Peptides against a protein of PDB entry 3QIS. Designs and how they scored, part 334

Target 1, 334 residues: chain A of PDB entry 3QIS
Amino acid sequence: PSLELSRREFVFENVKFRQLQKEKFQISNNGQVPCHFSFIPKLNDSQYCKPWLRAEPFEGYLEPNETVDISLDVYVSKDSVTILNSGEDKIEDILVLHLDRGKDYFLTISGNYLPSCFGTSLEALCRMKRPIREVPVTKLIDLEEDSFLEKEKSLLQMVPLDEGASERPLQVPKEIWLLVDHLFKYACHQEDLFQTPGMQEELQQIIDCLDTSIPETIPGSNHSVAEALLIFLEALPEPVICYELYQRCLDSAYDPRICRQVISQLPRCHRNVFRYLMAFLRELLKFSEYNSVNANMIATLFTSLLLRPPPNLMARQTPSDRQRAIQFLLGFLL

## One batch from the design tools (peptide; made by RFdiffusion4, then SolubleMPNN)

Design b2_p29_4_s3 (from b2_p29_4, 8 letters changed)
Fold by OpenDDE base, seed 1:
Structure b2_p29_4_s3 (fold): chain B 334 residues (1-334), chain A 29 residues (1-29)
Amino acid sequence: as target 1 above (334 residues)
Amino acid sequence: SEDEELFEQIRKEFEELREEYLKEEEEEE
């Protein structure tokens, strides 16, 4: 069997978080027999492609002289954004198109990723006074490494951050401030806030806006800005409530005094973001007659974002654990 | 409240940051 490929090299320029890009090519059976094709893993890989890449179709049959279009879809989700922001991964891959009883055909995928504040740590973002797109990638790596070390020091030692010549970090990320201040100013009376989905185009504009500027106003509907806040919180490499405190939050869920003590043990940036979000959400709840938002809805929604189980415990989360997690947040909303 | 004070401190810090940012952009154009 033999195939002809219309293209073998693909370049995905300016790949962004949550922005789908597509490149297409044709494969043609130029042989005399039916053939089966499939994308196969390389020798050391479990998957035929990286998590941000997909081929559609990834397998199929071709009759003699049949042609099929294959789409290569590049999409950076929350699962790939952090490793792309850090430069640990890149928009580079090699696909192996295997022909049954035939040869392999290699496809080269290349491109560039544009860093996002989405999927960046709260610690690193508190050190970024400029939009992330203005920050050199080398400095982003250093900021993430330094942020990790400072987080670990803050959890282990009540030692004041050494007043070294590093600029004072922001109390919260500017991106969180922009989102929350917008919602506070414009969305408190918004009917069905956090219940109506945003528009995908507006979400992309909001992400691009936060990555490239410090705007006076965030573009898009209040629903899109609200959903962008949820996406931001979901994309955090570590949730607002650090994984180390997850179990203690569940154990304290019915004692408001212990809950406050647990939150006081968060790293400064995480603690400030948590308090800032809770203050905003309590304000939003005062307008429940207008926005149809209630404490149970908000606690249920934000629990999955703010109080995520550690990856090793995700598969073991019981309904009781979820209810305790909701109850923990309710103690800050009521 | 401590949270209201935090909210106002955050607001002030970011209004100052926004003013600095806008001034730097106007100086670069």
Scores: peptide ipSAE 0.400, ipTM 0.881, DockQ to the pose 0.743
Fold by OpenDDE base, seed 2:
Structure b2_p29_4_s3 (fold): chain B 334 residues (1-334), chain A 29 residues (1-29)
Amino acid sequence: as target 1 above (334 residues)
Amino acid sequence: SEDEELFEQIRKEFEELREEYLKEEEEEE
């Protein structure tokens, strides 16, 4: 059996968070026998490709002189965005197209990723006074390292050394302020806020706007701006309530005094973001007659974003744990 | 309230940051 491939080298330029790119190629059975093809993992890999890449179809049969189109789909989700932002992973892969009882065909995937404020840590974003696309990649690495050290100092209740000429971190990320201040000004009377989905084109414009500028106004509908805030919170590498405090939040869920003490132990940026979001959400609840927003709906929606179980506990989360997590957040909305 | 004071402090910090950003962009054009 043998195959002819129309292309073997693929370049994905300017890959962005949540923006699908597609490259297509043809495979043809130029042999005299039917063949089965499949993409196979390399010797030490569990999967045939990296998480941000997919082949469609990834396997199939070809009769003699039959041709099939294969799509290579590049899509950076919340699961891949953080490792691409840090440069730990890159838009590079090698695919192995295996022919049953035949030879292997190698495909080279290359390209570049454009960093996003989505999937970047709250600590790093509080140190970014410029749009992330203006920040040199070397400085992004340094900001993540410095942010990790400041988080650890804060969790250990070490007095922040007023160490020298380092620019003072922002109280919250500028991206969170832009989203929340827009919603506060324009969306408090928006009917079905957080219940109506945004438009995908507007969501991409909002992401690109936050990655490249500090605008006077965010583009798109109030629904798209509201969904962009949810996507931002979901894409955080660590949730607004740090994983280390998850169990203590559940244990304190029915004692409002202990809940406030747990929040006071968050790193400064996480604590400020939490307080700022709760203040905003309490303001939205005053307009419930106009926006149809209630405390139970908001608590249910935001609990899954703000108070995520640690990865090792996700598969074990009980209905009781979810109810305690909702009750914890309700104590800040009422 | 403590929440109103936090909200106003955050607003002020970012209004200043936006003014600095716009000034730097005008100096580069």
Scores: peptide ipSAE 0.401, ipTM 0.880, DockQ to the pose 0.698
Fold by OpenDDE base, seed 4:
Structure b2_p29_4_s3 (fold): chain B 334 residues (1-334), chain A 29 residues (1-29)
Amino acid sequence: as target 1 above (334 residues)
Amino acid sequence: SEDEELFEQIRKEFEELREEYLKEEEEEE
């Protein structure tokens, strides 16, 4: 069996978080026998492609003289955004199109990724006074390393944040401030806030706006701005409540005094973001007659975002653990 | 309220940051 491929080299320029890009090519059976094709892992890989890439279809049968269109889809989700922001991974891959009893055909994937404030750590963002797209990649790496070291020092209570560093970190990321300040100013009376989904085009505009500017106003509907806040919190590599405190939050869930003590032990940036979000959500709840938002809905929604189980415990989360996590957040909303 | 004080403290920091950012953009033009 043999195949003819219309293209073997693919370039994905300006890949962004949550923006789907597609490149198509054709495969044709130029042989005299039916053939089965499949994308296969390379010798050392478990998957045929990186997590941000997929082929559709990834396998199939071709009759003699049959042609199939294959779509190569590049999509950076929350699962790939952090490693692409850090430059640990890149928009580069090699796909192996295997023909049963035939040859392997190699496809080259290349391109560039544009960094996003989405999927960047709270600590790194607290050090970014400019939009992430203006920050040199070398400085992004340094900010991530410094952020990790400061998080560890803060958790260990070893050294106070050196208040003498030439640039004091922001109390919260500017992106969190922009989102929350907008919602506070314009969305407190918005019916069904956090219940109605945003528009996908508006979400992309909001992401691009936060990555490239410090606007006076965020573009899009209040629903899109609210969903952008949820997406931001979901994309954080470390949740607002650090994984190290997860179990202590569950254990304290019915004692409001202990809950406050647990939150006081968060790294400065995480603690400030948590307090700021809780203050915002309490303010939003004062307008419940207008926005139809209630504490149980908010606690249920934000618990999955703010108080995530550590990756090693994700598969073991009980309904009781989830209820304790909700109760923990309710103690800050009521 | 404690919440109003927190909002006001954060707002001041970002108003200053926005003013710095806008001045730097005007100097680059």
Scores: peptide ipSAE 0.390, ipTM 0.875, DockQ to the pose 0.643
Fold by OpenDDE base, seed 5:
Structure b2_p29_4_s3 (fold): chain B 334 residues (1-334), chain A 29 residues (1-29)
Amino acid sequence: as target 1 above (334 residues)
Amino acid sequence: SEDEELFEQIRKEFEELREEYLKEEEEEE
């Protein structure tokens, strides 16, 4: 069996978080026998492609002189955004198109990724006074390294060393402030806030706006701005409540005094973001007659975002653990 | 309240940041 490929080199320029890009090519059976094709893993890989890449179809049959279109889909989800933001991974891959009892055909994937504030750490974002697209990639790496060190110092209760001439970190990320301040000003009376989904086009505009500017107003509907806040919190490499405190939050869920003590042990930026979000959500709950938002709905929604289980425990969450996590958050909303 | 004080401090910090950012953009144009 043999195949002819219309293209073997693919370039995905300006790849962004949650923006689907597609490149298509044709494969043709130029042989005299039916053939089965499949994308196969390289040596030592478990998957035929990186998590941000997909081929569709990834397998199939071709009769003699049959042609099929294959789509190469590039999509950066929350699962790939952090490693692409840090430059740990890149928009580069090699696909192996295997022909059963035939040859292997290699496809080269290349491109560039544009960093996002989505999937960046709270600590790094508190040190970014400019939009992330204006920050040199080298400085982004340094900010993530410094963020890790500051988190460790905070957890160890190390006295902050003398404020050397380094620019003071923001109390919260500017992106969180922009989203929350907008919702506070314009969305408190919005019916079905956090219940109605945003528009995908508006979500992309909001992401691009936060990555490239410090706007006076966020574009899009209140529903899109509200969903952008949820997406932001979901995309955080570490949740607002650090993984190290997860179990202590569950254990304290029915003691409001212990809950506050646990929150006081968060790194400064995480603690400030948590307090800021809780104060916003308490304000939103005062308008429940207008927005149809209640404490149980908000606690249920935000618990999965703010109080995520550590990756090693994700598969082991009990219904009891989820209820404790909700109860922990309710103690800050009531 | 302690939360109102935090909100006001955050707002002030970002109003100052926005004013600084806008001045830098006006100087680059």
Scores: peptide ipSAE 0.400, ipTM 0.880, DockQ to the pose 0.743

Design b2_p29_4_s4 (from b2_p29_4, 8 letters changed)
Fold by OpenDDE base, seed 4:
Structure b2_p29_4_s4 (fold): chain B 334 residues (1-334), chain A 29 residues (1-29)
Amino acid sequence: as target 1 above (334 residues)
Amino acid sequence: SEDEKLFKEIRKEFEELRKEYLEEKELEE
């Protein structure tokens, strides 16, 4: 069997977080026999492609003289955004299109990724006084390394941050401030806030706005701004409540005094973001008659974002653990 | 309230940051 491919080289320019890009090509059975095709892993890989790439269809049958369109879809989710922001991964891959009893056909994927504040650590963002798209990639790497070292020092209760030669980190990321200050100003009376989904186009505009500017106002509806905050918190590589404190939060969930002590042990940026979010949510709850928001809904929604189980415990999370996590947040909302 | 103090403190920091950022942009143009 043999195939003819309309294209073998694909370039995905300006790949962004949550923005789907598609490139299509055709494969044709120019043989006299039916053939089965599939994308297969390379010799050292478990998957036929990187997590941000997919082929559709990834396998199929072709009759003689049949042609099928294959879509190569590039989509950077929360699962790939962090490694692309750091430059640990890149928009480069090689796909192997295997023909049963035939040849392998190689497809080259290339392109560029545009860094996002989404999927960047709170520590790194607290050091970014400019939009992430204005920060040189070399400086992004340095900021992430410094951020890791500061997190470790804070967790170990080691020597206070050398307040010396480096610019003082922001209390919270500017992106969190922009989102929360917008919601505080404009969305406290918004009916069904955090219950109504945002518009996908507006979400993309908000992401692009936060990545490229420090606006006076965020574009889009209050629902889109609210959902952008949820997406931001979900995309954090380390949740607002660090994984190291997860179990202690569950253990303290019914003692508000111990809960406050646990939060006091968070790294400075994480602690500030947590306090700022809780203050915002308490303010939002004062307007419950207008916005239909209640403490149980908010606690349930934000628990999955702020108090995530460590990856090693994620598969073992019990309904009791979820209820304790919700109770922990309720102690800050009531 | 404690929350009002926190909001006021954070707002002040970012108003200063935004001012500095705009002043830098005007110098780059």
Scores: peptide ipSAE 0.443, ipTM 0.905, DockQ to the pose 0.655
Fold by OpenDDE base, seed 5:
Structure b2_p29_4_s4 (fold): chain B 334 residues (1-334), chain A 29 residues (1-29)
Amino acid sequence: as target 1 above (334 residues)
Amino acid sequence: SEDEKLFKEIRKEFEELRKEYLEEKELEE
C-alpha cells in the first residue's frame, strides 16, 4: 500500500484559548490495493497527538485512487491552557500516519501560542498589573514561580519578610475585578443570569479584551460576561478554594464558624477572590425578583468551579461530598 | 456593610491601577 499526502507541514499561528483552528490536507491512495490508515502514538506516547490537537478522521479506509480530506484541529481547552501559558508545552507535535502493512508518514505540527489570563494562577494574576499579552514570557514564568513560593509561605503562616521594593500584589486579579464589577453594575437585574449561555463570539471578544487591555467596559451581553466569569474560574490551574483545603471544606460544611476559619487559611489572593465573589453573589441574590437567581442555584453552579476535588479524588466524589460542598458555599450566600 | 467596604477598597485599587496604566500608555504614544 502507498499514500500520497498533499501536505506534511502545518503551522498554526496565534493559537488562543478556546479558539478552534483547522488545517486540512488530502491523502490519496496511489497504490493498487485498498489501504487502512490510522494515526498512531509515537514510541512512549499514550496518544497519537497532544491534548490540544486532533485529526478528523483519525483512521479510515481508502480504495485505489480514493482521496480523503483530513482536518487537523487545534483547540486549547481548560486542560491545556495552563501548560501553554507557562511555556511548559508548545504548539509543536509530530503525527505518525500509519498505513497498515505499509510505511509511516510523518506530519510536523508547529506554531505559536498567545498567553491568556484564563488558565493563569490567581497569584500570578495578582502580580500582573498589565494585560498578559504585554507581559514578556520570561516574566510570566517568574510570576508563576513567585506565586508558588508565596502560596507556600501563606500556607506555612510565615510572616512576609520585609516587603522590599517589589511591586505590591493586587488584592484580586484585574480580570476578576473587571468581570465582577461589570456584572455588579449592569447585570444585577438581568433575567436568567448564569442560566442563559453567552454567545461564543462574544466570549472570544471578552477573552481577547481581558488578555490585551484594561477596558472601561467589557464587550458583549451580560450573559456572555457572566459565562466568561464561569469559564475563568473553571480554567484556573488551582480553584479559588485551594485543593489542600477541599476536604476541610467538606468536613466543616455544616459549621459556619469552621467554614470561615478554613477560608481564612487560604492564600491572600485566593481568600480575597473568594470573599469578593461571595460578596458579589450575595448582592446578586438581593435582586432575585428580577434576575430569577436563588442561593441553591448559585451554590450548585459555583461549587463545581470554586471547590473542585483534587485530581486524585475526582473519580471518587460521592453525591454526599457534592452536597457537602454545596452546603459549604450556601453558608456564605445566606 | 463589610461587603461595601471590600467593594470600595477593591474599586479604589483598580481605579488607581487603570489610571496609572492609561497614563503610561499616553506616554508610550
Scores: peptide ipSAE 0.432, ipTM 0.901, DockQ to the pose 0.661
Fold by OpenDDE base, seed 1:
Structure b2_p29_4_s4 (fold): chain B 334 residues (1-334), chain A 29 residues (1-29)
Amino acid sequence: as target 1 above (334 residues)
Amino acid sequence: SEDEKLFKEIRKEFEELRKEYLEEKELEE
């Protein structure tokens, strides 16, 4: 069997978080026999492509002289954003298009990723006084490494931060401030807040706005700004409540005094973000007659975002664990 | 309230940050 490919090199320029890009090519059976094609893993790979890439269709049959369009879809989700922000991964791949009883065809994928505040650590963001797109990539790497070391020192209650010439970190990320201050000012009376989805185009504009500027106002509807906050919290590499404290939050869920003590043990940035979010949500709940928001809905929604099980425990989360996690947050909302 | 103090402190920090950022941008143009 033999194929002709219309293109073998693909460039995805300016790849952004949650922005789908598509490139298409054609494959044609220029042979005399039917053929089966499939994208196959390279040697030592488990998947035919990186997590941010997809081929559609990834397999199929072609009759003689048949042609099929294949779409290469690049989409950076929460699962790929952190490793792309750090430069650990890149918009580069090689796809192997295999013919059954035939030869392999290699496709080269290349491009560039534009860093996002989404999927960046809270500690790193607290050190970013400029929009992330204005921060040199080399400095982003250094900020993540330094932020990890400071988080670990904070959790261990070790020596105070060396008063070295490092600029004082922000109390919370500017991106969280922008989102929460907007919602506080404009969304407290918004009907169905956190219940109505935002617009995908507005979400992209909000992400781009937060990555590139420090605006006076966030663009889009209150629903889109609210959903952007949820997306931000979901995309955090380390949740607002650090994984190390997850079990202690569950164990303390029915003792408000112990709950507050557990939160006091969070790294400074995480603790400040948690307190700021809880203060905002308590304010939002005062307007429940207008916004249709209640404590149970909010606690249920934010539990999955703020109090995530560690990856190793995620598959083992019981309904009781979920209820305890909800109860933990309820103790800060009521 | 404690929440009002927190909001006020955070807002002050960011209004200062925004001001500094805008002043820097005006100097870069």
Scores: peptide ipSAE 0.440, ipTM 0.905, DockQ to the pose 0.645
Fold by OpenDDE base, seed 3:
Structure b2_p29_4_s4 (fold): chain B 334 residues (1-334), chain A 29 residues (1-29)
Amino acid sequence: as target 1 above (334 residues)
Amino acid sequence: SEDEKLFKEIRKEFEELRKEYLEEKELEE
């Protein structure tokens, strides 16, 4: 069996977080026998492609002289955004299109990724006074390394080295401030806030706005701004409540004094973001008659975002653990 | 309230940051 491919080289320019890009090509059976094709892993890989890439269809049958369109879809989710922001991964891959009882066909994937404040650590963002697209990639790497070291020092209760005339980090990321201050000013009376989804086009505009500017006003509906806050919190490499404190939050869930002590042990940026979000959510709950938002809904929604189980415990989360996590947040909302 | 104080302190920091950023942009143009 043999295939003819219309294209073998694909370039995905200016790949962004949550922005789907598609490139299409055709495969044709130029042989006299039916053939089965499939994308297969390379010798050392578990998957046929990187997590941000997909082929559709990834397998199929072709009759003699049959042609099929294959879509190569590039989509950077929360699962790939952090490693692309750091430059640890890149928009480069090689796909192996295997023909059963035939030969392999190699496809080259290339392109560039544009960094996002989504999927960047709270520690790095607190040190980032300019939009992320204005920060040199080399400086982003240094900021992430420095942020990791400062987080570890804070968790270990090591005295921060009074490193000299280093610019004072922000109390919270500017992106969090922009989102929360907008919602505080304009969304407290918004009916069904955090219950109605945003528009995908508006979400993309909000992400691009936060990555490229420090706006006076965030574009889009209050629903889109609210969803952008949820997406931001979900995309954090480290949740607002660090994984190291997860179990202590569950253990303290019914003692409000211990809950406050646990939060006081967060890294400064995480602690400030947590306090700022809880203050905002308490303010939002005062307008429950207008926005239909209640403490149980908010606690349930934000628990999954702020108080994530460590990756090694995710598969073992009990209904009791989830209820304790919700009770922990309720102690800050009531 | 404690929350109003927190919001005021954070807002002040970012109003200053936004001002500094705009002043720097005007110097780069």
Scores: peptide ipSAE 0.429, ipTM 0.901, DockQ to the pose 0.644

